Peptides against a protein of PDB entry 4Y8H. Designs and how they scored, part 47

Target 1, 222 residues: chain A of PDB entry 4Y8H
Amino acid sequence: TTIVGVKFNNGVVIAADTRSTQGPIVADKNCAKLHRISPKIWCAGAGTAADTEAVTQLIGSNIELHSLYTSREPRVVSALQMLKQHLFKYQGHIGAYLIVAGVDPTGSHLFSIHAHGSTDVGYYLSLGSGSLAAMAVLESHWKQDLTKEEAIKLASDAIQAGIWNDLGSGSNVDVCVMEIGKDAEYLRNYLTPNVREEKQKSYKFPRGTTAVLKESIVNICD

## One batch from the design tools (peptide; made by RFdiffusion4, then SolubleMPNN)

Design b2_p17_7_s1 (from b2_p17_7, 11 letters changed)
Fold by OpenDDE base, seed 5:
Structure b2_p17_7_s1 (fold): chain B 222 residues (1-222), chain A 17 residues (1-17)
Amino acid sequence: as target 1 above (222 residues)
Amino acid sequence: SDLEAVWAQKLATEVMY
């Protein structure tokens, strides 16, 4: 997995690749690693797929209840705190590694969470097996006061670095843009750089391609 | 460690992002 988050002047963007694996096997070539916690709070997940999905759904449900109870829009820091406390309780056995981002009445936010419950804050972050490939791009091209378009490009370039260089990453780039004062913009398959061309050859051979070298008839009756 | 073994097993058998 390669997941990234990048803050820009009026919001935050997160992005992810779309490969899931089971050991050496590509399980899904076009999975979705961006999860909605609330309408304006999204996360990208790395680690155990089931754990990332389940924990984000659990916190998303509780955030909705909290929002209704408080009559307030959900805050990213509330989601962060709930996630980290839950993960800490399970001592890293819930294998969720998350980049959590969003916009709320207090502004735009970008955080990361590790499975043991530690959290980080930054203007740009990467996680997953492709995180170093992504970070090489981020460190080279990140600047303060990015525009929305620059941030989307930077995030997508960072994900592509993972796609091309990390065995655990592949296929497509998904993006979610959370801008202050706007609805979240989920861009599923924002880039599809690995579209396979039509197969030039047929792998279905005519019957008889493999010659019969010898035949014997055996009676199995008494 | 036991934890490393668990992680290695998860990586090998579970769907991972």
Scores: peptide ipSAE 0.490, ipTM 0.882, DockQ to the pose 0.784; fails the geometry check
Fold by OpenDDE base, seed 1:
Structure b2_p17_7_s1 (fold): chain B 222 residues (1-222), chain A 17 residues (1-17)
Amino acid sequence: as target 1 above (222 residues)
Amino acid sequence: SDLEAVWAQKLATEVMY
């Protein structure tokens, strides 16, 4: 997996590749690693697929209840706190590694969470087996005061570095843009750089291509 | 290590992102 987050002048973008694996096997070529915690709070997940999905759904549900109870829009720091406390309680046995990002009434935020419950903050972050490939791009091209378009480009280039160089990463780039004052923009398959070329031949032959040479009826019931 | 063994088993048997 390669997942990244990049802050820009008016929000935050997260991006992910779309490969899932099971040992040496590609389990899914086009899975979705971006999860919605709330309408304006999204996360990207690495690690055990089931754990990342389950923990983000659980916290998403609790965030919704909390929002309704408090009559307040969800905050990224609330999601961060709930996630880290949950993960810490299970001592790293829940194999979820997350980049959590979003916009709320306090502004735009970008965090990372590890399975043991530690958290980090930054203007750009990467996680997963492709994180070093992604970070090489981020460190080379990140600057302050990125525009939305520059941040999307940087994030997608960082994910592509993972796609091309990490065995655990592959296929497509998914993006989610969370800009202050706007709805979140989920860009499923923002880039599809690995579309296979058209097959040269069809192996579907006309019916009757194989001639019937002989027929016999045999009773197989005793 | 025990931790490495657990990770290796997870990687081999579970769907990973």
Scores: peptide ipSAE 0.494, ipTM 0.876, DockQ to the pose 0.780; fails the geometry check
Fold by OpenDDE base, seed 2:
Structure b2_p17_7_s1 (fold): chain B 222 residues (1-222), chain A 17 residues (1-17)
Amino acid sequence: as target 1 above (222 residues)
Amino acid sequence: SDLEAVWAQKLATEVMY
């Protein structure tokens, strides 16, 4: 997996590749690693697929209840706190590694969470087996005061570095843009750089291509 | 380590992102 988050002047973008694996096997060529916690709070997940999906759904449900209870829009730091406390309770056995981002009444936010419950903050972050490939791109091209378009490009370039260089990453780039004062923009398969060309030949040969040299009928009934 | 063996087995059998 390669997942990234990048802050820009008026919001935050997250992005992910679309490969899932089972050992040496590609389980899914086009899985979705971006999860909605709330309408304006999204995360990208690495680690155990089932754990990442389940924990984000659980916290998403609790965030909705909390929002209703408090009569307030959900905050990214609330999601962060709920996630880290839950993960810490299970001592890393819930194998979820998350980049959590969003916009709320306090502004735009970008965090990361590890399975044991530690958290980080930054203007740009990467996680997963492709994180070093992604970080090489981020460290080379990140600057302050990015525009929305520059941030999307930077994030997608960082994911592509994982796609090309990490065995655990592959296929497509998914993007989610969360801008202050706007709805979240989920861009499923924003880039599809691995579309196979049309097959030049067919394995379906005409009947009779392989000659029948001889035939015998054997009765197997006594 | 035993923990590394558990992780290796998990990677081999479970769907991972």
Scores: peptide ipSAE 0.486, ipTM 0.871, DockQ to the pose 0.737; fails the geometry check
Fold by OpenDDE base, seed 3:
Structure b2_p17_7_s1 (fold): chain B 222 residues (1-222), chain A 17 residues (1-17)
Amino acid sequence: as target 1 above (222 residues)
Amino acid sequence: SDLEAVWAQKLATEVMY
């Protein structure tokens, strides 16, 4: 997996690759690693697929209830706190590694969470087996005061570094843009750089190609 | 270790992102 987050002047962008694996096997070539916690709070997940999806759904449900109870829009720091406390309780046995980002009434935010419950903050972050490949791109090209377009490009370039150089990463780039004062923009398959060429041979034969050599009817009922 | 064996089995069997 390669997942990244990048802050820009008026919001935050997260991005992910679309490969899942089972040991040496590609389980899914086009899975979704971006999860919605609330309408304007999204996360990218690495680690055990079931754990990342289940924990984000659980916290998403609790964030909705909390929002209704407080009559306030959800805050990224509330989601962060709920996630880290849950993960810490299970002492790293829930294998979820998350980049959490969003916009709320206090502004735009970008955090990361590890399975044991530690958290980090930054203007740009990467996680997963492709994180070093992604970070090489981020460290080379990140600057202060990025525009939305520059941040999307930087994030997608960082994911591509994982796609090309990490065995655990592959196929496509998914993006989610969270800008202050706007709805979140989820861009599924924003880039599809690995479309397979048309196969040279088809194995569809005309009907009747295989001749019937013998037929028998067997009664299996008394 | 026993824990390492559990982790190795998990990586081989479970779907990972």
Scores: peptide ipSAE 0.487, ipTM 0.875, DockQ to the pose 0.747; fails the geometry check

Design b2_p17_7_s2 (from b2_p17_7, 10 letters changed)
Fold by OpenDDE base, seed 1:
Formats: C-alpha cells, sequence, structure tokens
Structure b2_p17_7_s2 (fold): chain B 222 residues (1-222), chain A 17 residues (1-17)
C-alpha cells in the first residue's frame, strides 16, 4: 500500500493506490483504501484490510452519534482521539495504519495513526509499504502554500511512485479532496495508468470448432 | 523473528492493503 496526505492553502488532499495483497498474490487490483469517517473527514488505510475498514466504520458511527448529540459538525481531532484510544487499547493487534484528514469548523487537518495508537501531524505524510517511494517525491516537490491543483498533482505523483516501485502497491490512484467551505470530492480512479491494451488475439472460438469424430456408450456399472 | 517477518507472515494469511 501507498497512502499519502498533503495540505494545501484551503484544505487537504489524501490519496491511495488500489492494490490489495495476500502474501505474493494480488487479491484485488482495484480496491478502495479511502474511507469516509464523516462527510468532510476521510481516511486512507494501510495494514490489515478488514481492521482498517472495521475501525474506521466504528469510529465513523460514533462520530455521527457524537455530532448529533452535540449538535456540532464532526472534528478531525475527535476522530483522531477516538481512533488512537481504540487502537492503543488493543496494543497494535488491530492492524490499522491510517492517514486521517478533513475539514471542520476549526480548519483543515492532516494526521497519521499507527496500530499501537501513536499519532503524527504534518503538512505532508505517507504510510504503507510504498511510503518511502512516496516520501521521496513529497520531500522533493512539497512547498508551502500549495494550490488545490498542485496538491492533487503532488499526492498523485507520490502514489504513482509507490505504484511503480513498491510490490505492495499497484493499479490506480484514488483521491479525496477536502476543501474548506466545500463538500468533499471523492475522485475514485482519478488516474488509471495500468489499463492494459486490447489483446491482439481472441481465444473465443465458434461452437463446433472441435469436430466430434467418434461416439461410444460404455456401461460403467459392474 | 523481526517485526518485518511477523508482518510478512500475517500478510501472507490475510488480505492486506
Amino acid sequence: as target 1 above (222 residues)
Amino acid sequence: SSLAAVWAEKAANEVMY
């Protein structure tokens, strides 16, 4: 997996590759690693697929209840705190590694969470097996005061570095843009750089291509 | 076993992102 987050002047973008694996096997070529915690708070997940999905859904549900109870829009720091406390309680046995990002009434936020419950903050972050490939791009091209378009490009270039250089990453780039004052923009398959060309030959033969030369009825009962 | 080896073993048995 390669997941990234990049802050820009008016919000935050997260991006992910779309490969899932089971050891040396590609389990899914086009899985979705971007999860909605709330309408304006999204996360990208690495680690155990089931754990990442389950923990983000659980916290998403609790955030919705909290929002209704408080009559307030969900805050990224609330999701961060709930996630880290839950993960810490299970001592890293829930194999979720998350980049959590969003916009709320306090502004735009970008955090990372590890399975043992540690958290980091930054203007750009990467996680997963492709994180070093992504970070090489981020460290080379990140600057202060990125535009939305520059941040999307930087995030997608960082994910592509994972796609091309990390065995655990592959296929497509998914993006989610969370801009202040706007709805979240989920860009499923924003880039599809691994579309295979049309096969030169078809192996679909007409019925009857293989002639029946002989027929015999054999009794197989003793 | 290294943490990497434990992770690799888990990844072999479970669907991983």
Scores: peptide ipSAE 0.457, ipTM 0.807, DockQ to the pose 0.652; fails the geometry check
Fold by OpenDDE base, seed 2:
Structure b2_p17_7_s2 (fold): chain B 222 residues (1-222), chain A 17 residues (1-17)
Amino acid sequence: as target 1 above (222 residues)
Amino acid sequence: SSLAAVWAEKAANEVMY
């Protein structure tokens, strides 16, 4: 997996590759690693697929209940706190590694969470087996005061570095843009750089393509 | 087994992102 988050002048973008694996096997070429916690709070997940999906759904449900109870829009720091406390309780046995990002009434936010419940903050982050490939791109091209378009490009370039250089990453780039004062923009398969060309020929030949030249029946009971 | 071996075994049997 390669997942990234990048802050820009008016919001935050997250991006992910679309490969899932089972050891050396590609389980899914086009899985979705971006998860909605709330309408304006999304995360990207690495680690155990089931754990990342389940924990983000659980916290998303509890964030909705909390929002209704408090009559307030969900905050990224609330999701962060709920996720980290849950993960810490299970001492890393829930194999979820998350980049959590969003916009709320307090502004735009970008965090990372590890399976044992530690958290980080930054203007750009990467996680997963492709994180070093992604970080090489981020460190080379990140600057302050990024535009939305520059941040999307930087995030997608960082994911592509994982796609090309990490065995655990592959296929497509998914993007989610969370801009202050706007709805979240989920861009499923924003880039599809691994579309195979149409096969030039079929190996499905008509029956009888290989001629039977001779047939003999031999009785073995003699 | 090393932590790496346990992780590799888990990754072989579970769907990983």
Scores: peptide ipSAE 0.462, ipTM 0.809, DockQ to the pose 0.673; fails the geometry check
Fold by OpenDDE base, seed 5:
Structure b2_p17_7_s2 (fold): chain B 222 residues (1-222), chain A 17 residues (1-17)
Amino acid sequence: as target 1 above (222 residues)
Amino acid sequence: SSLAAVWAEKAANEVMY
């Protein structure tokens, strides 16, 4: 997995690759690693797929209830705290590594969470097996005061670094843009750089292409 | 087995992002 988050002047973008694996096997070529916690709070997950999805759904449900109870829009820090406390309680046994981002009445936010419940804050973050490939791009090209377009480009380039260089990453780039004062823009398959061309030849040969060299009939009944 | 080995075995059997 390669997941990234990048803050820009008026919001935050997160991006992910779309490969899931089971050891050496590609389980899904086009999985969705971006999860909605609330309409304007999204996360990207690495680690155990089931754990990342389940924990984000659980916190998303509790955030909705909290929002209704308080009559307030959900805050990214509330989601962060709930995720952190939940993961810490399970001492890293819930294999969720998350980049959590969003916009709320207090502004735009970008955080990361590790399975043991530690959290980080930054203007740009990467997680997953492709995180170093992504971070090499981020460290080379990140600047303060990015535009929306620059941030999307930077995030997508960072994910592509994972796609090309990390065995655990592949296929497509998904993006979610959360801009202050706007609805979240979920860009499923924003880039599809691995579309295979149509096979030029078929390897379905006619019957009889392989010559029969010998034949013998054996009676197996007594 | 080390925690790393257990994690590697888990990753081989479970869907990982």
Scores: peptide ipSAE 0.460, ipTM 0.818, DockQ to the pose 0.693; fails the geometry check
Fold by OpenDDE base, seed 3:
Structure b2_p17_7_s2 (fold): chain B 222 residues (1-222), chain A 17 residues (1-17)
Amino acid sequence: as target 1 above (222 residues)
Amino acid sequence: SSLAAVWAEKAANEVMY
């Protein structure tokens, strides 16, 4: 997995690749690693797929209840606190590694969470097996006061570095843009750089290519 | 088995992002 987050002048963008694996096997070529916690708070997940999905759904539900109880729009720091307390309680046995980002009444935010419950803050972050490939791009091209378009490009370029250089990453780039004063923009398959070309040969052989050498009828009733 | 072996077995049997 390669997941990234990048802050820009008026919001935050997160991006992810779309490969899931099961050991050496590609389980899904086009999975979704971006999860909605609330309408304006999204996360990208690395680690155990089931744990990342389950923990984000659980916290998403609790954030909705908390928002109703407080009569306030949910805050990214509230989601962060709920996630880290839950993960810490399970001592890293829930294999979720998250980049959490969003916009709320206090502004735009970008955080990371590790499975043991530690949290980091930054203007740009990467996690997953492709994180170093992504970070090489981020460290080379990040600047202060990025525009929305520059941040989307930087995030997508960083994900592509993971796609091309990390075995655990592949296929497509998903993006979610969270801009202050706007709805979140989820861009599923924002880039599809790995479309398979048409196969040069058909695998459909004429009927009768495999000869029937013998037929027998067997009664299987006692 | 080492923790590494348990992790490797988990990674082989579970879907990972």
Scores: peptide ipSAE 0.458, ipTM 0.814, DockQ to the pose 0.686; fails the geometry check

Design b2_p17_7_s3 (from b2_p17_7, 10 letters changed)
Fold by OpenDDE base, seed 5:
Structure b2_p17_7_s3 (fold): chain B 222 residues (1-222), chain A 17 residues (1-17)
Amino acid sequence: as target 1 above (222 residues)
Amino acid sequence: DELAAVRAYKLANEVMF
Protein backbone atom coordinates (compact mmCIF):
# COMPACT_ATOMS: atom_id res chain seq x y z
CA THR B 1 0.00 0.00 0.00
CA THR B 2 0.89 3.60 -0.65
CA ILE B 3 -1.23 6.23 1.07
CA VAL B 4 -0.53 9.95 1.29
CA GLY B 5 -1.99 13.14 2.65
CA VAL B 6 -1.12 16.68 1.56
CA LYS B 7 -2.38 19.96 2.99
CA PHE B 8 -3.06 22.84 0.62
CA ASN B 9 -4.01 26.49 1.14
CA ASN B 10 -7.74 25.85 1.64
CA GLY B 11 -7.97 22.17 2.58
CA VAL B 12 -6.42 18.72 2.48
CA VAL B 13 -6.09 15.92 -0.06
CA ILE B 14 -5.58 12.24 0.62
CA ALA B 15 -4.70 9.65 -1.98
CA ALA B 16 -4.14 5.91 -2.19
CA ASP B 17 -3.21 3.13 -4.57
CA THR B 18 -5.74 0.37 -5.29
CA ARG B 19 -3.79 -2.92 -4.81
CA SER B 20 -4.62 -5.39 -2.09
CA THR B 21 -2.42 -8.42 -1.45
CA GLN B 22 -2.36 -11.81 0.27
CA GLY B 23 1.32 -12.51 0.69
CA PRO B 24 2.71 -12.71 -2.86
CA ILE B 25 -0.79 -12.72 -4.43
CA VAL B 26 -2.65 -9.69 -5.72
CA ALA B 27 -6.06 -10.15 -4.09
CA ASP B 28 -7.74 -7.13 -5.70
CA LYS B 29 -6.36 -4.88 -8.44
CA ASN B 30 -8.86 -2.08 -7.79
CA CYS B 31 -9.82 -2.03 -4.10
CA ALA B 32 -10.84 1.14 -2.27
CA LYS B 33 -8.49 2.29 0.53
CA LEU B 34 -10.18 5.65 1.13
CA HIS B 35 -12.88 5.43 3.79
CA ARG B 36 -15.43 8.01 4.87
CA ILE B 37 -15.54 8.63 8.62
CA SER B 38 -17.96 11.52 8.12
CA PRO B 39 -19.00 13.59 5.07
CA LYS B 40 -15.95 15.88 5.41
CA ILE B 41 -13.56 13.53 7.27
CA TRP B 42 -11.91 10.78 5.27
CA CYS B 43 -9.26 8.21 6.05
CA ALA B 44 -6.72 6.29 4.00
CA GLY B 45 -5.85 2.86 5.40
CA ALA B 46 -2.81 0.60 5.26
CA GLY B 47 -2.22 -2.72 7.06
CA THR B 48 -4.88 -5.38 7.59
CA ALA B 49 -7.72 -4.52 5.21
CA ALA B 50 -10.47 -5.83 7.50
CA ASP B 51 -9.10 -3.91 10.50
CA THR B 52 -8.79 -0.62 8.59
CA GLU B 53 -12.35 -0.92 7.27
CA ALA B 54 -13.87 -2.06 10.57
CA VAL B 55 -12.14 0.52 12.78
CA THR B 56 -13.01 3.42 10.46
CA GLN B 57 -16.65 2.30 10.32
CA LEU B 58 -16.79 1.94 14.12
CA ILE B 59 -15.35 5.40 14.69
CA GLY B 60 -17.51 6.82 11.89
CA SER B 61 -20.63 5.52 13.65
CA ASN B 62 -19.54 6.93 17.00
CA ILE B 63 -18.63 10.27 15.40
CA GLU B 64 -22.14 10.50 13.92
CA LEU B 65 -23.67 9.82 17.36
CA HIS B 66 -21.34 12.37 18.93
CA SER B 67 -22.27 14.94 16.27
CA LEU B 68 -25.98 14.44 16.94
CA TYR B 69 -25.46 14.58 20.72
CA THR B 70 -23.41 17.79 20.57
CA SER B 71 -25.34 19.41 17.70
CA ARG B 72 -21.95 20.10 16.08
CA GLU B 73 -20.21 19.10 12.89
CA PRO B 74 -17.64 16.32 13.45
CA ARG B 75 -14.05 17.37 14.11
CA VAL B 76 -10.99 15.61 12.74
CA VAL B 77 -9.33 15.72 16.19
CA SER B 78 -12.33 13.88 17.67
CA ALA B 79 -11.95 11.10 15.09
CA LEU B 80 -8.18 11.07 15.72
CA GLN B 81 -8.61 10.75 19.48
CA MET B 82 -11.24 8.00 19.21
CA LEU B 83 -9.11 6.05 16.72
CA LYS B 84 -5.90 6.37 18.75
CA GLN B 85 -7.56 5.35 22.03
CA HIS B 86 -9.20 2.34 20.37
CA LEU B 87 -5.97 1.21 18.68
CA PHE B 88 -3.91 1.77 21.85
CA LYS B 89 -6.35 -0.38 23.85
CA TYR B 90 -5.61 -3.28 21.49
CA GLN B 91 -1.80 -2.84 21.71
CA GLY B 92 -1.21 -2.97 17.93
CA HIS B 93 -3.24 -6.16 17.40
CA ILE B 94 -5.67 -4.15 15.26
CA GLY B 95 -3.43 -3.76 12.24
CA ALA B 96 -4.68 -0.35 11.11
CA TYR B 97 -2.29 2.34 9.90
CA LEU B 98 -4.26 5.41 8.96
CA ILE B 99 -3.94 8.83 7.41
CA VAL B 100 -6.90 10.81 8.75
CA ALA B 101 -7.78 14.08 7.10
CA GLY B 102 -10.67 16.45 6.82
CA VAL B 103 -12.24 19.83 7.17
CA ASP B 104 -14.32 21.00 10.12
CA PRO B 105 -15.37 24.32 11.71
CA THR B 106 -11.81 24.71 13.06
CA GLY B 107 -10.13 24.34 9.65
CA SER B 108 -8.32 21.66 7.66
CA HIS B 109 -6.40 18.87 9.37
CA LEU B 110 -4.03 16.04 8.46
CA PHE B 111 -2.88 13.31 10.85
CA SER B 112 -1.46 9.81 10.82
CA ILE B 113 -2.12 6.97 13.26
CA HIS B 114 -0.11 3.80 13.81
CA ALA B 115 -1.57 0.50 15.01
CA HIS B 116 -0.14 0.93 18.54
CA GLY B 117 -1.99 4.26 18.88
CA SER B 118 0.77 6.80 18.20
CA THR B 119 -0.19 9.84 16.12
CA ASP B 120 1.66 12.32 13.96
CA VAL B 121 0.78 15.67 12.44
CA GLY B 122 2.18 17.18 9.27
CA TYR B 123 1.61 19.13 6.09
CA TYR B 124 2.42 16.00 4.09
CA LEU B 125 2.43 12.37 5.24
CA SER B 126 2.86 8.90 3.76
CA LEU B 127 2.20 5.41 5.11
CA GLY B 128 2.33 1.82 3.86
CA SER B 129 4.98 -0.32 2.17
CA GLY B 130 5.28 2.33 -0.55
CA SER B 131 5.69 5.17 1.96
CA LEU B 132 9.40 5.68 1.23
CA ALA B 133 8.79 5.88 -2.52
CA ALA B 134 5.99 8.37 -1.89
CA MET B 135 8.05 10.35 0.63
CA ALA B 136 10.90 10.73 -1.86
CA VAL B 137 8.46 12.55 -4.17
CA LEU B 138 6.89 14.55 -1.33
CA GLU B 139 10.27 15.70 0.04
CA SER B 140 11.38 16.71 -3.46
CA HIS B 141 8.30 18.67 -4.52
CA TRP B 142 6.33 19.77 -1.45
CA LYS B 143 6.18 23.49 -0.79
CA GLN B 144 4.18 25.74 1.48
CA ASP B 145 0.98 27.33 0.14
CA LEU B 146 0.09 24.64 -2.42
CA THR B 147 -3.00 25.18 -4.53
CA LYS B 148 -5.69 22.49 -4.73
CA GLU B 149 -4.44 21.45 -8.17
CA GLU B 150 -0.79 21.36 -7.08
CA ALA B 151 -1.70 19.27 -4.02
CA ILE B 152 -3.73 16.77 -6.10
CA LYS B 153 -0.83 16.48 -8.54
CA LEU B 154 1.74 16.06 -5.75
CA ALA B 155 -0.37 13.45 -3.98
CA SER B 156 -1.01 11.53 -7.22
CA ASP B 157 2.69 11.67 -8.19
CA ALA B 158 3.60 10.34 -4.75
CA ILE B 159 1.09 7.46 -5.11
CA GLN B 160 2.49 6.71 -8.57
CA ALA B 161 5.96 6.40 -7.04
CA GLY B 162 4.51 3.65 -4.84
CA ILE B 163 2.68 2.03 -7.79
CA TRP B 164 5.88 1.79 -9.84
CA ASN B 165 8.40 0.97 -7.10
CA ASP B 166 6.54 -0.88 -4.30
CA LEU B 167 5.45 -4.51 -4.71
CA GLY B 168 2.62 -3.92 -2.21
CA SER B 169 1.21 -1.05 -4.28
CA GLY B 170 -0.34 -0.95 -7.73
CA SER B 171 -2.98 -0.24 -10.35
CA ASN B 172 -4.82 3.05 -9.87
CA VAL B 173 -4.79 6.30 -7.90
CA ASP B 174 -7.80 7.20 -5.77
CA VAL B 175 -8.06 10.76 -4.43
CA CYS B 176 -10.27 12.52 -1.90
CA VAL B 177 -10.21 16.32 -1.73
CA MET B 178 -11.57 18.06 1.33
CA GLU B 179 -11.75 21.81 0.83
CA ILE B 180 -13.04 24.30 3.41
CA GLY B 181 -16.58 25.40 2.61
CA LYS B 182 -17.14 22.64 0.02
CA ASP B 183 -18.33 19.06 -0.06
CA ALA B 184 -15.67 16.37 -0.15
CA GLU B 185 -14.70 15.31 -3.67
CA TYR B 186 -14.09 11.57 -3.84
CA LEU B 187 -12.23 10.94 -7.09
CA ARG B 188 -12.35 7.15 -7.50
CA ASN B 189 -9.77 6.03 -10.06
CA TYR B 190 -8.54 9.59 -10.61
CA LEU B 191 -5.64 8.02 -12.51
CA THR B 192 -5.70 4.62 -14.21
CA PRO B 193 -2.11 4.27 -15.47
CA ASN B 194 -2.19 0.44 -15.60
CA VAL B 195 -5.02 -0.28 -18.05
CA ARG B 196 -4.04 -3.52 -19.71
CA GLU B 197 -4.10 -3.57 -23.49
CA GLU B 198 -6.16 -6.14 -25.32
CA LYS B 199 -4.48 -9.54 -25.30
CA GLN B 200 -2.69 -9.93 -28.62
CA LYS B 201 -2.71 -13.75 -28.48
CA SER B 202 -5.29 -16.39 -27.66
CA TYR B 203 -4.22 -18.84 -24.98
CA LYS B 204 -6.94 -21.29 -26.07
CA PHE B 205 -5.13 -23.90 -28.14
CA PRO B 206 -7.11 -26.06 -30.58
CA ARG B 207 -7.88 -29.62 -29.49
CA GLY B 208 -5.08 -31.93 -30.56
CA THR B 209 -2.28 -29.40 -29.94
CA THR B 210 -0.84 -31.93 -27.49
CA ALA B 211 -0.25 -35.18 -29.38
CA VAL B 212 -1.55 -38.44 -27.92
CA LEU B 213 1.57 -40.64 -27.68
CA LYS B 214 -0.15 -43.79 -26.38
CA GLU B 215 -3.64 -44.99 -25.57
CA SER B 216 -4.59 -47.95 -23.36
CA ILE B 217 -8.01 -49.20 -22.34
CA VAL B 218 -8.12 -50.86 -18.91
CA ASN B 219 -11.13 -52.85 -17.79
CA ILE B 220 -11.84 -52.08 -14.13
CA CYS B 221 -14.62 -54.65 -13.87
CA ASP B 222 -13.73 -58.18 -12.99
CA ASP A 1 6.46 -21.69 18.19
CA GLU A 2 2.68 -21.48 17.88
CA LEU A 3 2.73 -17.68 17.91
CA ALA A 4 5.21 -17.60 15.04
CA ALA A 5 3.02 -20.00 13.06
CA VAL A 6 -0.06 -17.84 13.67
CA ARG A 7 1.83 -14.73 12.58
CA ALA A 8 3.06 -16.43 9.43
CA TYR A 9 -0.45 -17.67 8.64
CA LYS A 10 -1.90 -14.18 9.18
CA LEU A 11 0.66 -12.57 6.90
CA ALA A 12 0.09 -15.11 4.13
CA ASN A 13 -3.70 -15.36 4.21
CA GLU A 14 -5.13 -12.04 5.38
CA VAL A 15 -5.93 -9.38 2.85
CA MET A 16 -3.51 -6.51 3.27
CA PHE A 17 -3.59 -2.96 2.04
Scores: peptide ipSAE 0.437, ipTM 0.815, DockQ to the pose 0.589; fails the geometry check
Fold by OpenDDE base, seed 2:
Structure b2_p17_7_s3 (fold): chain B 222 residues (1-222), chain A 17 residues (1-17)
Amino acid sequence: as target 1 above (222 residues)
Amino acid sequence: DELAAVRAYKLANEVMF
């Protein structure tokens, strides 16, 4: 997996690759690693697929209840705190590694969470087996005061570095853009750089291509 | 090592992102 987050002047972008694996096997070539916690708070997940989906759904449900109870829009720091406390309770046995991002009444936010419950903050972040490939791109091209378009490009270039160089990453780039004062923009398969060309040959041969060398009819009815 | 065997089984059979 390669997941990234990048802050820009008016919001935050997250991106992910679309490969899932089972040991040496590609389980899914086009899985979704971007999860909605709330309308304006999204995360990218690495680690155990079931754990990343389940924990984000659980916290998403609890954030909705908290929002109703407080009569307030959900905050990214509330999601962060709920996620980290839950993960810490299970001492890393819930194998979720998350980049959590969003917009709320306090502004735009970008955080990471590890399975043992530690958290980081930054203007750009990467996680997963492709994180070093992604970080090489981020460290080379990140600047302060990115535009939306520059941040989407930087995030997608960082994911592509994982796709090309990390065995755990592959296929496509998914993007989610969270801009202040707008709805979240989920861009499923924003890039599809691994479309296979048309197969040059068919394994469908004419009947009779394999010669019958000998035939014998045996009666098996007594 | 039983723990190593469990880890290897998990790695081989769980879907990972």
Scores: peptide ipSAE 0.446, ipTM 0.814, DockQ to the pose 0.625; fails the geometry check
Fold by OpenDDE base, seed 3:
Structure b2_p17_7_s3 (fold): chain B 222 residues (1-222), chain A 17 residues (1-17)
Amino acid sequence: as target 1 above (222 residues)
Amino acid sequence: DELAAVRAYKLANEVMF
């Protein structure tokens, strides 16, 4: 997996690759690693697929209830705190590694969470097996005061570095843009750089290609 | 040991992102 987050002047972008694996096997070529916690708070997940999806759904449900109870829009720091406390309670046995990002009434936010419940903050972050490939791109091209378009490009270039150089990463780039004062923009398959060419041959044979050599009727009822 | 075999089997079959 390669997941990234990048802050820009008026918001935050997260991006992910679309490969899932089972040891040496590609399980899914086009999975979704971007999860909605709330309308304006999204996360990218690395680690155990079931744990990343289940923990984000659980916290998403609790954030909705908290928002209704408080009559307030959800805050990214509330989601961060709930995720951290849950993961710490399970002492790293829930294999979720998350980049959490969003916009709320206090501004734009970008955090990371590890399975043992530690958290980091930054203007750009990467996680997963492709994180070093992504970070090489981020460290080379990140600057202050990025535009939305520059941040999307930087995030997608960083994911592509994981796609090309990490065995655990592959296929496509998914993006989610969270800009202050706008709805979240989820861009499923924003880039599809690994479309397979058309197969040179078809294995569809005409009906009757296999001749019947022998037929026998067996009665199996006494 | 049996516990190590079970852990290895679980890891091999677990879907990872």
Scores: peptide ipSAE 0.442, ipTM 0.811, DockQ to the pose 0.536; fails the geometry check
Fold by OpenDDE base, seed 1:
Structure b2_p17_7_s3 (fold): chain B 222 residues (1-222), chain A 17 residues (1-17)
Amino acid sequence: as target 1 above (222 residues)
Amino acid sequence: DELAAVRAYKLANEVMF
C-alpha cells in the first residue's frame, strides 16, 4: 500500500493506491483504501484490510453519535483521539495504519496514526510499504502555499511512485479532496495508469468446433 | 515456534492494504 496526505492553502488532500494483497497474490486490483469517517473527515488505510475498514467504521459511527449528541460538526481531532485510544487499547493487535484528514469549524487537519496508537502531524505524510517511494516525491516537490491543483498533482505523483516501485502497491490512484467551505470531493480512480491493452484474440469458439467422434451411455447406478 | 507459525499464517492468508 501507498497512502499520502498533503495540506494545501484552503484544505487537505489524501490519496491511495488500489492494490490489495494476500502474501504474493494480488487479491484485488481495484480496492478502495479511502474511508469516510464523516462527510468532511476521511482517512486512508494501510495494514490489515479488515482492521482498517472495521476501525474506521466503528469510529465513524461513534463520531456520528457524538455529533448528534453535541449538536456540533465532527472534528478531525475527535476522530484522531478516538482512533488512537482504540488502537492503543489493543496494543498493536489491530493492524491499522491510518492517514486521517479533514475540514471542520477549526480548519483543515492532517494526521497519521500507527497500530500501537502513536500519532503524528504534518503538512505532508505517507504510510504503507510504498511510503518511502511516496516520500521521495513529497520531499522533492513539496512547498508551502500549495494550490488545490498542485496538491492533487503532488499527492497523485507520490502514489504513482508507490505504484511503480512498491510490490504492495498498484493499479489506480484514488483521491479525496477536503476544502474549507465545500463538500468533500471523492475522486475514485482519479488516475488509471495500468489499463490493460485489448486482448489480441478471443478464446470463445463457435459451438460445435469440437466434433463428437463417439457417444456411449453407461449406467453407473446400481 | 507457534507464534512464528501464527504470524506466517496471518501474513499469508489475510488481505493486506
Scores: peptide ipSAE 0.450, ipTM 0.821, DockQ to the pose 0.657; fails the geometry check

